# Designs tried in a protein design run: peptides against a protein of PDB entry 3B8E. Part 175

Target 1, 230 residues: chain A of PDB entry 3B8E
Amino acid sequence: PFLIFIIANIPLPLGTVTILCIDLGTDMVPAISLAYEQAESDIMKRQPRNPKTDKLVNEQLISMAYGQIGMIQALGGFFTYFVILAENGFLPIHLLGLRVNWDDRWINDVEDSYGQQWTYEQRKIVEFTCHTPFFVTIVVVQWADLVICKTRRNSVFQQGMKNKILIFGLFEETALAAFLSYCPGMGVALRMYPLKPTWWFCAFPYSLLIFVYDEVRKLIIRRRPGGWVE

## One batch from the design tools (peptide; made by RFdiffusion4, then SolubleMPNN)

Design b1_p24_8_s1 (from b1_p24_8, 19 letters changed)
Fold by OpenDDE base, seed 1:
Structure b1_p24_8_s1 (fold): chain B 230 residues (1-230), chain A 24 residues (1-24)
Amino acid sequence: as target 1 above (230 residues)
Amino acid sequence: KEIEEIKKLLEKILKEFIEELRKK
């Protein structure tokens, strides 16, 4: 997310506080859950194979899966960001290179894609209106990821105990997202303005895409055992 | 128990960060 922001010079899609809330608040609980689940799976998979090699392979698989999921989450967040800005008159093409003028408090006549002028305060309200949906999108995408992890493990019969930690993580993330999105004063304190309930649904297509991606990945792995997708 | 400790630590870090932002 931050790399695209730097490369494209677009208005900030994620505030520093929002990034911190994602990285520390939402991503950590799933990561811990996955780490505990892997540790439990590794304890169960310990046939007397060389514990160093099997651990390294599992760590690589986790890292690759996490990296792929993170990329899809970022894409989902950016989609929501672009949709919100487009609804406010800023088309994606117009946002390219706009950051410098967008962040300049002395420029109060930044034009949108339709020639409407936006004051600094108005622009910042729209920007901060994007932060909350981005965060919520990440949470909703994480729901899909957790469901996928469940379906992946349902194919591997071992889902029982691992499922409770994931459900708890989902609940915590959702509660945090709801708190940050709807608690009075969060707009001022965290630069996260309240989200219209309708925007929760903007993440659903991406959750579906993650689901489809993982199903396709599983199908490829099943058809080509030992392929590059493992 | 370890998860709860990590959660408490994260909550503390987040709270401190929010307080620092409010002082700015």
Scores: peptide ipSAE 0.006, ipTM 0.282, DockQ to the pose 0.020
Fold by OpenDDE base, seed 3:
Structure b1_p24_8_s1 (fold): chain B 230 residues (1-230), chain A 24 residues (1-24)
Amino acid sequence: as target 1 above (230 residues)
Amino acid sequence: KEIEEIKKLLEKILKEFIEELRKK
Protein backbone atom coordinates (compact mmCIF):
# COMPACT_ATOMS: atom_id res chain seq x y z
CA PRO B 1 0.00 0.00 0.00
CA PHE B 2 2.68 2.48 0.95
CA LEU B 3 4.71 1.75 -2.18
CA ILE B 4 1.76 2.54 -4.45
CA PHE B 5 1.14 5.71 -2.46
CA ILE B 6 4.70 6.84 -3.20
CA ILE B 7 4.79 5.69 -6.84
CA ALA B 8 1.37 6.94 -7.90
CA ASN B 9 1.39 10.07 -5.70
CA ILE B 10 -2.17 9.35 -4.59
CA PRO B 11 -3.76 10.45 -1.31
CA LEU B 12 -2.60 8.30 1.60
CA PRO B 13 -4.74 5.15 1.58
CA LEU B 14 -3.64 3.92 4.99
CA GLY B 15 -2.06 5.76 7.89
CA THR B 16 1.42 4.86 9.08
CA VAL B 17 0.12 3.99 12.53
CA THR B 18 -2.48 1.68 11.05
CA ILE B 19 0.22 0.01 8.97
CA LEU B 20 2.18 -0.58 12.16
CA CYS B 21 -0.92 -2.04 13.79
CA ILE B 22 -1.26 -4.44 10.87
CA ASP B 23 2.39 -5.45 10.94
CA LEU B 24 2.57 -5.89 14.69
CA GLY B 25 -0.98 -6.88 15.55
CA THR B 26 -2.36 -8.84 12.63
CA ASP B 27 0.73 -10.46 11.12
CA MET B 28 2.45 -11.54 14.32
CA VAL B 29 -0.20 -13.84 15.76
CA PRO B 30 -0.62 -15.60 12.42
CA ALA B 31 3.13 -16.06 12.17
CA ILE B 32 3.24 -17.54 15.66
CA SER B 33 0.29 -19.81 14.93
CA LEU B 34 2.00 -21.06 11.78
CA ALA B 35 5.23 -21.64 13.67
CA TYR B 36 3.37 -23.84 16.14
CA GLU B 37 1.56 -25.73 13.37
CA GLN B 38 4.86 -26.38 11.64
CA ALA B 39 6.43 -27.58 14.86
CA GLU B 40 3.53 -29.98 15.40
CA SER B 41 3.70 -31.18 11.80
CA ASP B 42 7.47 -31.64 11.95
CA ILE B 43 7.22 -33.65 15.18
CA MET B 44 4.92 -36.08 13.38
CA LYS B 45 7.30 -36.39 10.41
CA ARG B 46 10.72 -38.03 10.40
CA GLN B 47 13.50 -35.63 11.28
CA PRO B 48 14.64 -33.83 8.16
CA ARG B 49 17.75 -35.50 6.77
CA ASN B 50 19.41 -32.12 6.38
CA PRO B 51 17.96 -29.56 8.81
CA LYS B 52 19.88 -26.66 7.24
CA THR B 53 18.63 -27.15 3.68
CA ASP B 54 15.10 -28.06 4.69
CA LYS B 55 14.89 -25.03 6.97
CA LEU B 56 16.14 -22.76 4.20
CA VAL B 57 13.63 -24.13 1.69
CA ASN B 58 10.84 -23.85 4.21
CA GLU B 59 11.79 -20.26 5.06
CA GLN B 60 11.83 -19.37 1.37
CA LEU B 61 8.44 -20.99 0.79
CA ILE B 62 6.99 -19.18 3.79
CA SER B 63 8.50 -15.89 2.63
CA MET B 64 7.05 -16.35 -0.86
CA ALA B 65 3.66 -17.30 0.52
CA TYR B 66 3.58 -14.24 2.76
CA GLY B 67 4.71 -12.08 -0.13
CA GLN B 68 1.91 -13.32 -2.38
CA ILE B 69 -0.65 -12.98 0.37
CA GLY B 70 0.58 -9.47 1.11
CA MET B 71 0.05 -8.52 -2.53
CA ILE B 72 -3.50 -9.87 -2.53
CA GLN B 73 -4.21 -8.00 0.71
CA ALA B 74 -2.88 -4.82 -0.82
CA LEU B 75 -5.04 -5.29 -3.91
CA GLY B 76 -8.12 -5.79 -1.77
CA GLY B 77 -7.33 -2.71 0.29
CA PHE B 78 -6.72 -0.56 -2.78
CA PHE B 79 -9.94 -1.74 -4.36
CA THR B 80 -11.83 -0.57 -1.29
CA TYR B 81 -9.89 2.70 -1.29
CA PHE B 82 -10.69 3.45 -4.94
CA VAL B 83 -14.37 2.57 -4.47
CA ILE B 84 -14.72 4.95 -1.52
CA LEU B 85 -12.95 7.78 -3.30
CA ALA B 86 -14.97 7.21 -6.47
CA GLU B 87 -18.19 7.35 -4.45
CA ASN B 88 -17.01 10.70 -3.11
CA GLY B 89 -16.31 12.05 -6.60
CA PHE B 90 -12.63 11.16 -7.05
CA LEU B 91 -12.09 8.73 -9.90
CA PRO B 92 -8.88 6.65 -9.85
CA ILE B 93 -7.36 8.52 -12.80
CA HIS B 94 -7.94 11.85 -11.08
CA LEU B 95 -6.10 10.68 -7.96
CA LEU B 96 -2.84 10.19 -9.86
CA GLY B 97 -0.47 12.99 -8.91
CA LEU B 98 -3.07 14.65 -6.66
CA ARG B 99 -1.15 14.07 -3.39
CA VAL B 100 0.78 17.34 -3.47
CA ASN B 101 -2.35 19.45 -3.76
CA TRP B 102 -4.32 17.09 -1.54
CA ASP B 103 -1.95 17.49 1.40
CA ASP B 104 -1.55 21.26 1.02
CA ARG B 105 -3.50 23.00 3.76
CA TRP B 106 -3.54 26.26 1.86
CA ILE B 107 -5.33 24.82 -1.17
CA ASN B 108 -9.04 24.72 -0.41
CA ASP B 109 -10.33 24.43 -3.96
CA VAL B 110 -9.12 21.01 -5.12
CA GLU B 111 -11.59 19.82 -7.70
CA ASP B 112 -12.94 16.31 -7.90
CA SER B 113 -13.69 14.47 -11.13
CA TYR B 114 -17.01 16.30 -11.40
CA GLY B 115 -15.69 19.81 -10.78
CA GLN B 116 -16.77 20.04 -7.14
CA GLN B 117 -14.31 21.93 -4.96
CA TRP B 118 -13.07 20.32 -1.77
CA THR B 119 -11.58 22.12 1.20
CA TYR B 120 -8.55 20.70 2.97
CA GLU B 121 -10.71 19.57 5.86
CA GLN B 122 -13.20 17.84 3.60
CA ARG B 123 -10.39 16.07 1.75
CA LYS B 124 -8.89 14.83 4.99
CA ILE B 125 -12.25 13.49 6.11
CA VAL B 126 -12.51 11.50 2.89
CA GLU B 127 -8.92 10.30 3.25
CA PHE B 128 -9.50 9.15 6.82
CA THR B 129 -12.75 7.53 5.76
CA CYS B 130 -10.62 5.24 3.59
CA HIS B 131 -8.26 4.18 6.39
CA THR B 132 -10.71 2.07 8.38
CA PRO B 133 -12.20 0.15 5.43
CA PHE B 134 -8.71 -0.47 4.07
CA PHE B 135 -7.60 -1.92 7.40
CA VAL B 136 -10.75 -4.02 7.78
CA THR B 137 -10.32 -5.34 4.24
CA ILE B 138 -6.82 -6.50 5.11
CA VAL B 139 -8.06 -8.22 8.27
CA VAL B 140 -10.87 -10.02 6.44
CA VAL B 141 -8.44 -11.17 3.76
CA GLN B 142 -6.10 -12.34 6.52
CA TRP B 143 -8.85 -14.60 7.86
CA ALA B 144 -8.73 -16.58 4.67
CA ASP B 145 -4.94 -16.52 4.68
CA LEU B 146 -4.69 -17.88 8.20
CA VAL B 147 -7.13 -20.65 7.42
CA ILE B 148 -5.36 -21.69 4.22
CA CYS B 149 -1.85 -21.55 5.72
CA LYS B 150 -2.81 -24.02 8.43
CA THR B 151 -2.25 -26.94 6.10
CA ARG B 152 0.28 -27.42 3.32
CA ARG B 153 -1.56 -30.14 1.43
CA ASN B 154 -4.82 -30.93 3.14
CA SER B 155 -8.04 -29.01 2.71
CA VAL B 156 -9.19 -26.95 5.67
CA PHE B 157 -12.27 -29.14 5.68
CA GLN B 158 -10.10 -32.22 6.22
CA GLN B 159 -7.82 -30.83 8.94
CA GLY B 160 -10.44 -28.76 10.76
CA MET B 161 -9.85 -25.71 12.94
CA LYS B 162 -8.38 -27.48 15.95
CA ASN B 163 -5.48 -25.11 16.52
CA LYS B 164 -6.44 -22.92 19.46
CA ILE B 165 -3.68 -20.44 18.62
CA LEU B 166 -5.08 -19.90 15.13
CA ILE B 167 -8.57 -19.36 16.52
CA PHE B 168 -7.14 -16.94 19.04
CA GLY B 169 -5.30 -15.11 16.26
CA LEU B 170 -8.50 -14.73 14.25
CA PHE B 171 -10.28 -13.44 17.31
CA GLU B 172 -7.49 -11.00 18.15
CA GLU B 173 -7.40 -9.58 14.61
CA THR B 174 -11.18 -9.21 14.54
CA ALA B 175 -11.27 -7.62 17.98
CA LEU B 176 -8.50 -5.20 17.01
CA ALA B 177 -10.34 -4.30 13.80
CA ALA B 178 -13.56 -3.72 15.71
CA PHE B 179 -11.78 -1.66 18.36
CA LEU B 180 -9.99 0.56 15.84
CA SER B 181 -13.14 0.93 13.73
CA TYR B 182 -15.71 1.73 16.41
CA CYS B 183 -13.96 2.94 19.54
CA PRO B 184 -14.66 6.62 20.23
CA GLY B 185 -11.66 8.85 19.63
CA MET B 186 -10.01 6.63 17.01
CA GLY B 187 -10.87 9.21 14.37
CA VAL B 188 -8.64 11.70 16.18
CA ALA B 189 -6.00 9.34 17.57
CA LEU B 190 -5.52 7.01 14.61
CA ARG B 191 -7.32 8.96 11.88
CA MET B 192 -9.70 6.04 11.46
CA TYR B 193 -13.33 7.00 11.18
CA PRO B 194 -16.15 4.62 12.08
CA LEU B 195 -16.96 2.01 9.48
CA LYS B 196 -20.39 1.19 8.17
CA PRO B 197 -21.00 -2.53 8.66
CA THR B 198 -21.58 -2.95 4.92
CA TRP B 199 -17.88 -2.35 4.23
CA TRP B 200 -16.94 -5.53 6.07
CA PHE B 201 -18.61 -7.45 3.28
CA CYS B 202 -16.61 -5.72 0.53
CA ALA B 203 -13.59 -7.85 1.44
CA PHE B 204 -15.45 -11.17 1.37
CA PRO B 205 -15.07 -11.69 -2.39
CA TYR B 206 -11.30 -11.41 -2.00
CA SER B 207 -11.25 -13.77 0.94
CA LEU B 208 -13.32 -16.22 -1.05
CA LEU B 209 -10.98 -15.85 -4.02
CA ILE B 210 -7.95 -16.63 -1.87
CA PHE B 211 -9.73 -19.58 -0.31
CA VAL B 212 -10.75 -21.00 -3.68
CA TYR B 213 -7.27 -20.41 -5.09
CA ASP B 214 -5.63 -22.24 -2.21
CA GLU B 215 -8.10 -25.12 -2.29
CA VAL B 216 -7.46 -25.53 -6.01
CA ARG B 217 -3.72 -25.35 -5.39
CA LYS B 218 -3.94 -27.99 -2.68
CA LEU B 219 -6.11 -30.15 -4.90
CA ILE B 220 -3.47 -29.96 -7.64
CA ILE B 221 -0.73 -30.83 -5.13
CA ARG B 222 -2.72 -33.84 -3.94
CA ARG B 223 -3.32 -35.07 -7.47
CA ARG B 224 0.23 -34.39 -8.67
CA PRO B 225 2.65 -34.93 -5.80
CA GLY B 226 6.05 -33.37 -6.46
CA GLY B 227 4.76 -30.86 -8.99
CA TRP B 228 6.06 -27.29 -9.37
CA VAL B 229 3.05 -25.97 -7.42
CA GLU B 230 4.45 -27.37 -4.18
CA LYS A 1 9.19 -20.11 24.80
CA GLU A 2 11.11 -17.49 22.84
CA ILE A 3 8.19 -17.00 20.46
CA GLU A 4 5.86 -16.54 23.39
CA GLU A 5 8.17 -13.95 24.91
CA ILE A 6 8.36 -12.10 21.60
CA LYS A 7 4.57 -12.22 21.37
CA LYS A 8 4.20 -10.76 24.84
CA LEU A 9 6.74 -8.08 24.08
CA LEU A 10 5.04 -7.08 20.84
CA GLU A 11 1.63 -7.07 22.48
CA LYS A 12 3.01 -4.82 25.17
CA ILE A 13 4.57 -2.47 22.62
CA LEU A 14 1.34 -2.33 20.66
CA LYS A 15 -0.71 -1.65 23.77
CA GLU A 16 1.63 1.11 24.87
CA PHE A 17 1.57 2.59 21.40
CA ILE A 18 -2.23 2.63 21.29
CA GLU A 19 -2.33 4.22 24.73
CA GLU A 20 0.12 6.90 23.65
CA LEU A 21 -1.99 7.63 20.61
CA ARG A 22 -5.10 7.95 22.76
CA LYS A 23 -3.32 10.58 24.84
CA LYS A 24 -2.77 12.79 21.80
Scores: peptide ipSAE 0.006, ipTM 0.286, DockQ to the pose 0.020
Fold by OpenDDE base, seed 4:
Structure b1_p24_8_s1 (fold): chain B 230 residues (1-230), chain A 24 residues (1-24)
Amino acid sequence: as target 1 above (230 residues)
Amino acid sequence: KEIEEIKKLLEKILKEFIEELRKK
């Protein structure tokens, strides 16, 4: 998100404190859950066919899978960001290069895609309105990631929701999202304005995409034992 | 581990950028 902000010179899609909350709050519990997660019985029972090559391939595949999931999360956040700005009159193309004028306090006549002029205060309200939905989108997408991480080979439907740590992680992320979204003063302290309940649903397509992606990946692994995707 | 290192690097860059923005 921040890289695209720098490269595209768009208005800041996600607040810095919010990014820290994602990193420290939402990623820590998943990391703990993965550390305490009993290795899938299949991973522990499967003797490595070749300990050197299979370990390297598995580590690379895991890294690629997490990298791909992270990219989907970022895309989900940006989608939500662009939708909100478009609803407020700023089309995605118009946002390119707008950062300099957007962040300038002395410019009070920044035009939207429809020729409406926005004061510094007005556009900052819109910017901060984007921060919370962007964060919530990431959290909702992370729900899918957490559920997916529970299984490496088996379908989520086969292993069920028996992991208490996973449930705790989902609860913590949701509680953090609710706290940041609805706690009084978060708009001033964290530049996260209250979220309309409808914005929670904007992330669901991306969450579904991650589920489908992982189920397809696992299906390929199951059907082609010893293939490049193992 | 590499993802964590990338995250730490991004966090560092972000913190530095924020500090620069606060100085302006």
Scores: peptide ipSAE 0.005, ipTM 0.277, DockQ to the pose 0.032; fails the geometry check
Fold by OpenDDE base, seed 5:
Structure b1_p24_8_s1 (fold): chain B 230 residues (1-230), chain A 24 residues (1-24)
Amino acid sequence: as target 1 above (230 residues)
Amino acid sequence: KEIEEIKKLLEKILKEFIEELRKK
């Protein structure tokens, strides 16, 4: 997200507070949950054929999978960001290179894609309006991530949601998202303006896509044991 | 590899959406 902000010179899509909430609020509890998750019975029962190589391969595959999922999350967040800005009159093409003028408090006549002029205050409201739904998008996508990361081979439908810590993590991140989105004063205190309830659903296609992908991946792994499925 | 394909698909969808927005 930050790299795209720099490269494209677009208005800031994700604030520091949002980043902190992701890191401390949404990522920590899930990570702990996964650490305490009972290892899948097939992982524990298999003696590594080669303890050194098999461990390294597994760690690499896990790292790659999480990296790819993170990229899908970012894409979902940016999708939501561009939709919101477009709804407010700023088409994606117009946002390119706009940051300099956008962040200048002395420029109060920045034009949108339709020729409407925006004051600095108005622009910042729109910018901060993007922070909350970006965060919420990440949370909604993380629902799928948490569920899929619970198992490597078994379907979620087979393993079920038995880990209480995982369930707690899902509720915690959702509660945090709701708090930041709807608590009065968050716009002033945290630059997190209230979110329209409809934006919660904007991320659902991405969450579903990740879920379907992982189920398909797991199905392939079950059908082809020892195959490299990345 | 499958994740990368999905990533590419999402990128494509995003690009198409951006292009549609540009046409409006």
Scores: peptide ipSAE 0.000, ipTM 0.210, DockQ to the pose 0.512

Design b1_p24_8_s2 (from b1_p24_8, 19 letters changed)
Fold by OpenDDE base, seed 1:
Structure b1_p24_8_s2 (fold): chain B 230 residues (1-230), chain A 24 residues (1-24)
Amino acid sequence: as target 1 above (230 residues)
Amino acid sequence: EEIKEILELLKKILEKFFEELKKK
């Protein structure tokens, strides 16, 4: 998100406070909950790890966790961001290079894609209105991420939802997201303005994409043991 | 083949989502 902000010179899609809320607020409990997940049905059927040849963390796991899933999360956030700005009159193409003028408090006549002028205060309200849905999008996508991380090889349908602590984690992160999004004063305190409840659904396609992607990946692993996807 | 079906389904879902967004 921040790299695209710099490269494209667009208005800030995700604030620093929002990033901190993700990393420290919504991610911690779900991550800990994975420690209580039941072992996969096939884990004890595998040969013990060879300590001389096998790393604890496979490069493939790192690539999946940080590369692929992270990119889908970012795409989800940016999608939500662009939709909100478009609804407020700023088409994606118009946002390119706009940051300099957007962040200048002395410019009060920044035009949208329809020629409407926006004051600095109005622009900042729209910007902060984007931060909240971006955050919520990440949380909703993290539902899928957390669920898929329950297993390495088995489908979620095979493993089931046996971890009650994981369910609690999903509830906690959602409750926190709702609190940060709708509690009075969060706009002033955290620059997270309330969003319409309908914006929660903007993340669902990306959550589904992650889920489907991982199920397909796991299916490939099951059909082709020892393949490049494992 | 199953991967293709899933990808096609995903594409349809995304297309429908974008269509619904254009209506609002």
Scores: peptide ipSAE 0.000, ipTM 0.208, DockQ to the pose 0.127
Fold by OpenDDE base, seed 5:
Structure b1_p24_8_s2 (fold): chain B 230 residues (1-230), chain A 24 residues (1-24)
Amino acid sequence: as target 1 above (230 residues)
Amino acid sequence: EEIKEILELLKKILEKFFEELKKK
């Protein structure tokens, strides 16, 4: 998100506060919950890792985690961001290069795609209105990420949802997201303005996409061991 | 009342999510 903010010179889609809320709030309990996940049914049938040749963290794992799943997450967040800005009169094409004028407090006549002029204060309200839905989108997508991380090879349907700590983590991150989104004063304290409840559902297609993508990947791994997708 | 509405919304969201996960 931040790279696109710099490269495209668009208004800031995700604030530092929201990033901190993700890293310290919504991600900790889910991540810890994975330590309590049951081993895959076939793990003891696999050959032991060679500690001299096989790295725990390899380029393929990094590529999958950050390059594939992370890109789908980013797409979900940016989709929400662009829709909100479009609803407020700023079409995606008009946002390109707009950041400089957008962030200038002395410019109070920034035009939207329809010729409406926006004051600095109005623009910042719209920007901060995007932060909360972007954050919520990440949380909703993280549901899928957490679920797919339960297993490396087996389907989630084979593993099941028996980890009570994982389930608690899903509830915790969702409850925290709702608290940050709807608690009075969050707009002032954290610059997280309330979002329409419908925005929670905007991320669901991306969450489903991640889930389907990973299940297909795991299916390929099971059918073709040693493939490039493993 | 607002807290109750939020909790009900969260419940609905989670239920829908888990329903989607159960789809093949």
Scores: peptide ipSAE 0.000, ipTM 0.278, DockQ to the pose 0.022
Fold by OpenDDE base, seed 2:
Structure b1_p24_8_s2 (fold): chain B 230 residues (1-230), chain A 24 residues (1-24)
Amino acid sequence: as target 1 above (230 residues)
Amino acid sequence: EEIKEILELLKKILEKFFEELKKK
């Protein structure tokens, strides 16, 4: 998100505080919950890996898979950001290069895509209105990511949802997201303005996409063991 | 130091939230 903010010179989609809330708040408990996941039912049926060839391939492929999932997560956040800004009159094309004027306190006549002028205060309200939905979108997408990461090869349907700590992590993450979204004073303290309930659903297509992507990936790995997708 | 500032900010937010909950 921050790299795209710099490269595209768009208004800041996600504040540094919200990034830290993701990294330290929402990701820690779910990540710890994965340590308590039951071993895959097929782990003892796998042939011994060749430590010289198979380790390097697996590390590269895991890194690539996590990189791809992270890109889909970021796309979900940016989609929500662009939808909110478009609803407020700023189309995605108009946002390109707008950051310099957007962040200038002395410019109070920044025009939207429809010629409406926005004061600095109004622009910052819209910007901070994007922070909470972007954050919540990441959390909702992380539900799918957490569920898929519980196994490397087995389908979620094969492994099941027996890890009560993982379920607790999903609820804790959701409760934290709700707290940060609706707690009074968060707009001032974290620049996270209250979220309309409808924005929670904006992330669901991306959560489903990640889920389908990983289930297809795992299916390919099961059908072609030792392939380049592993 | 930034983590500490954020933790202190989170603590202040939580304290304020609980104070507002106690007032309702």
Scores: peptide ipSAE 0.006, ipTM 0.308, DockQ to the pose 0.016
Fold by OpenDDE base, seed 3:
Structure b1_p24_8_s2 (fold): chain B 230 residues (1-230), chain A 24 residues (1-24)
Amino acid sequence: as target 1 above (230 residues)
Amino acid sequence: EEIKEILELLKKILEKFFEELKKK
């Protein structure tokens, strides 16, 4: 999100505070919960890792985490962002290069795609209205990400959902997201304005996409061991 | 309505992917 903000010079899609809430709040407990996951049923059939040659974080893991899953997360967030701005009169094409004028407190006549003038304060309200739905979109997509990270090869249906700490993590991140989204005063404290409950469902297609993608990937790995997908 | 369109698009992508997997 932040890279596109810089490259495209668009209004800030996700605030720094919301990023910190993701990294320190919603993602930490789920990530720790994976340490308590049961080993896959085939783990004893795998050769031990060679500490001298095998990196703990390999190129494949980086590609999966940042390249594939991260791109789907970003697409979900940006979809929500563009829809909200379009509903407020700012079409995606009009947002390109708008950041400089958008962030200038002295410019109170920034025009939308329909010729309506927006004050600095009005623009910031719209910007902050995007932060919460973008954040919630990331959290909903993280549900799928956490679930798929339970196993490397086995389906989630084979592994099951027996890890109580992981279930707690899913609850915690969701509860935190709801708290940050709906608690009075969060608009002032965190620049996170309340969102309509319907916006939670905008992320579900992306969450489902990640889940299905990974299940298919794992199915391919099971059917064709030693393939490039591993 | 937009969610339904996305879901339908995802369904089409998945169906196509499964069809391609069946051909290999």
Scores: peptide ipSAE 0.000, ipTM 0.208, DockQ to the pose 0.038

Design b1_p24_8_s3 (from b1_p24_8, 21 letters changed)
Fold by OpenDDE base, seed 5:
Structure b1_p24_8_s3 (fold): chain B 230 residues (1-230), chain A 24 residues (1-24)
Amino acid sequence: as target 1 above (230 residues)
Amino acid sequence: KEIQELLKLLEEKLKKFIEELLKK
């Protein structure tokens, strides 16, 4: 997210507080949940043929899968960001290179894609209005990520939702998202303005996509054991 | 490579979805 902000020179899509909440809230709980996850029945039953090479391959493949999921998460967040700004009159093409003028407090006549002028205060409200939906989008996408990370090879439907720590993580992330989105004063204190309830649903297609992607990946792995997709 | 193609397809679908939302 931050790299795209620098390269495209767009208004800040994700605030420092939202980044911290992702790192501490959404990324840490998955890592803990995976540590306590009952070992996938297939992982524990296979004695590694070569412990050094098979471990390294598995770590690389996991890292690639998580990297790909992280890219889909970022795309989901940016989609929400661009939708909000477009609803406020800023088309994605118009945002390119706009950051310098957007962040200048002395420029109060920044034009949108429709020729409407925006004051610094108005622009910052719109910017901060993007932070909360971006975070919530990540949380909703993380629901699918947490569920898919439970297994490497088996379908979620085969293993089920038995990990209580995973369920607790989903609850914690959702509670944190609700707190940051709806608690009075969060707009002033954290620069996270209240979220319309409809934005929770905006992330669902991405969550479903991640779920379908991982189920297809796992299906391919089951059909072609030892392939490069494993 | 297949995943990159899927991500690219997703990006294209998202762009189209944004464009459709903006036309409304």
Scores: peptide ipSAE 0.000, ipTM 0.216, DockQ to the pose 0.388
Fold by OpenDDE base, seed 1:
Structure b1_p24_8_s3 (fold): chain B 230 residues (1-230), chain A 24 residues (1-24)
Amino acid sequence: as target 1 above (230 residues)
Amino acid sequence: KEIQELLKLLEEKLKKFIEELLKK
């Protein structure tokens, strides 16, 4: 998210506080849950045939999986960000390079894609209105990602939701997301304005797409072991 | 590399979806 913010010079999609809440609050319990689930999986039950090479391969596979998850989460967050800004009159193309004027407190006549002028305060309200949905989108995407990561090769339907720690992690991150989104004072303290309940559903198509993509990927891996898709 | 291509394809599809949503 931050790299795209720098490269595209768009208004900040996710505040520093929200990033910290994701990294420290929502990602920790899921990561722990995945670590426990990996321990239960037959992957850790097999003593590495060669401790050096098999450990390196596992670390690479884990690193690639986390890298992919992070990219998917970022895409979901940006999707929600662009939808919200578009609903407020800022088309994605118009946001490119707008950051400099957007963040300038002395410019109170920043035009949207429809020629409507936005004061600095109004722009910051819209920006902060994006932070909460971005955060919630990440949480909803994490549901799919966690369910996906539960199985490396098997379908989610085959392995089921047996990991109680994973279920607890999903509940905790959802509760945290609800707390941060709806608790009074979070708008001032965390720059997270209350989320309309409808925005929770904006991430669902994306989560479904990820789920379908991963199931298809796993199906391909099962049909062609050793293919380039692994 | 295939994952990067798929991510690129996903990004393109998302962009198109956003564009379609904005036209509505």
Scores: peptide ipSAE 0.000, ipTM 0.216, DockQ to the pose 0.382
Fold by OpenDDE base, seed 4:
Structure b1_p24_8_s3 (fold): chain B 230 residues (1-230), chain A 24 residues (1-24)
Amino acid sequence: as target 1 above (230 residues)
Amino acid sequence: KEIQELLKLLEEKLKKFIEELLKK
């Protein structure tokens, strides 16, 4: 998120405090939950056919899968950001290069895509209105990531949701997102203004995309054992 | 409106999916 903010010179989509909440709050409990996940029965039963090559291939595939999931998460967050700004009159193309004027306190007449002038205060309200939905989008997409990471090869439908720690992680992330979104004073303290309940659903397409991606990946692995995807 | 409708459909599918996962 921050890289695109720098490269595209767009208004800040996600605050630094929110990034810290992701790194320390939403990523830690899930990571612990995955560490306590019972190894998939096939992972434990399959001796590596070639311990050197199969381990390297597996590490590369895991790294690639996590990298792809992370990109989908980022895209989900940015989609939510652009939708909110577009609903407030700022089309995505108009946001390109706007950062300099957006962050300037002395410019109180920044025009939106429709010619409406925005004061610095109004712009910051809109910016901070984007921070919470972006964060919530990441959390909702992470639900899918956590559920799919439970299994390497088996479908989520086959493995089920038996890990209590994983379920706890999902609730913790959701509770943190709700706290940051709706607790009084978070707008001032964390630059996270209250989220409309409708924005929780903006991330669901991306969560579904991750599920579909992983199920397709796992299906390919199951149908082509020893293929380049395994 | 079309995006909202798609989002609602995806929401319903995801809810059903989660409910099915929790029943197992």
Scores: peptide ipSAE 0.000, ipTM 0.190, DockQ to the pose 0.030
Fold by OpenDDE base, seed 3:
Structure b1_p24_8_s3 (fold): chain B 230 residues (1-230), chain A 24 residues (1-24)
Amino acid sequence: as target 1 above (230 residues)
Amino acid sequence: KEIQELLKLLEEKLKKFIEELLKK
């Protein structure tokens, strides 16, 4: 999200504090839960044949998984961001290069795609209105990611939700998202304005897509063990 | 490995596509 903000020179889609809350609050507990689940799975089936090579392969797999997950999260967040700005009169094409004028406090007549003039305060309100839905979108996508990462080969339906730490992580992320979205004063403190409940559902199609994609991937792995999918 | 490479390729293509859309 921050990279696209820099590259496109668009208004800030996600605040720095919110990014820190994602990195420290929402990603850390899932990462710990996955580390425990891997430790449990590795204890049960195979003596590590070569701890150096197996560690390198696991680190590469984890880094690739987190990289892919992070991109899908970013895409979902940016989709929500562009929808909100479009609903407020700013089409995606018009946002390109707008950052300089958007962040200038002395420019109070920035025109939207329809010729409506926006004051600095009005622009900041719409910018901060995007922060909360972006965060919530990431959390909802993370639900799918956590559920997916639980199983390497088996369907989530076969292994079930036995990991208490994973369930706790999902609860913590959801509670944090609800707190940041609806607690009074978050607009002033964290630049996150209250979210309409309907926006929680905007991320569900993305979570479902990821879930279906991974279940199909796992199904292919199960049907063709040792295939190119592994 | 091949799917990981394909996914990486798709990711790179999507990044390039987004970058090209943003340059326009």
Scores: peptide ipSAE 0.000, ipTM 0.231, DockQ to the pose 0.122; fails the geometry check

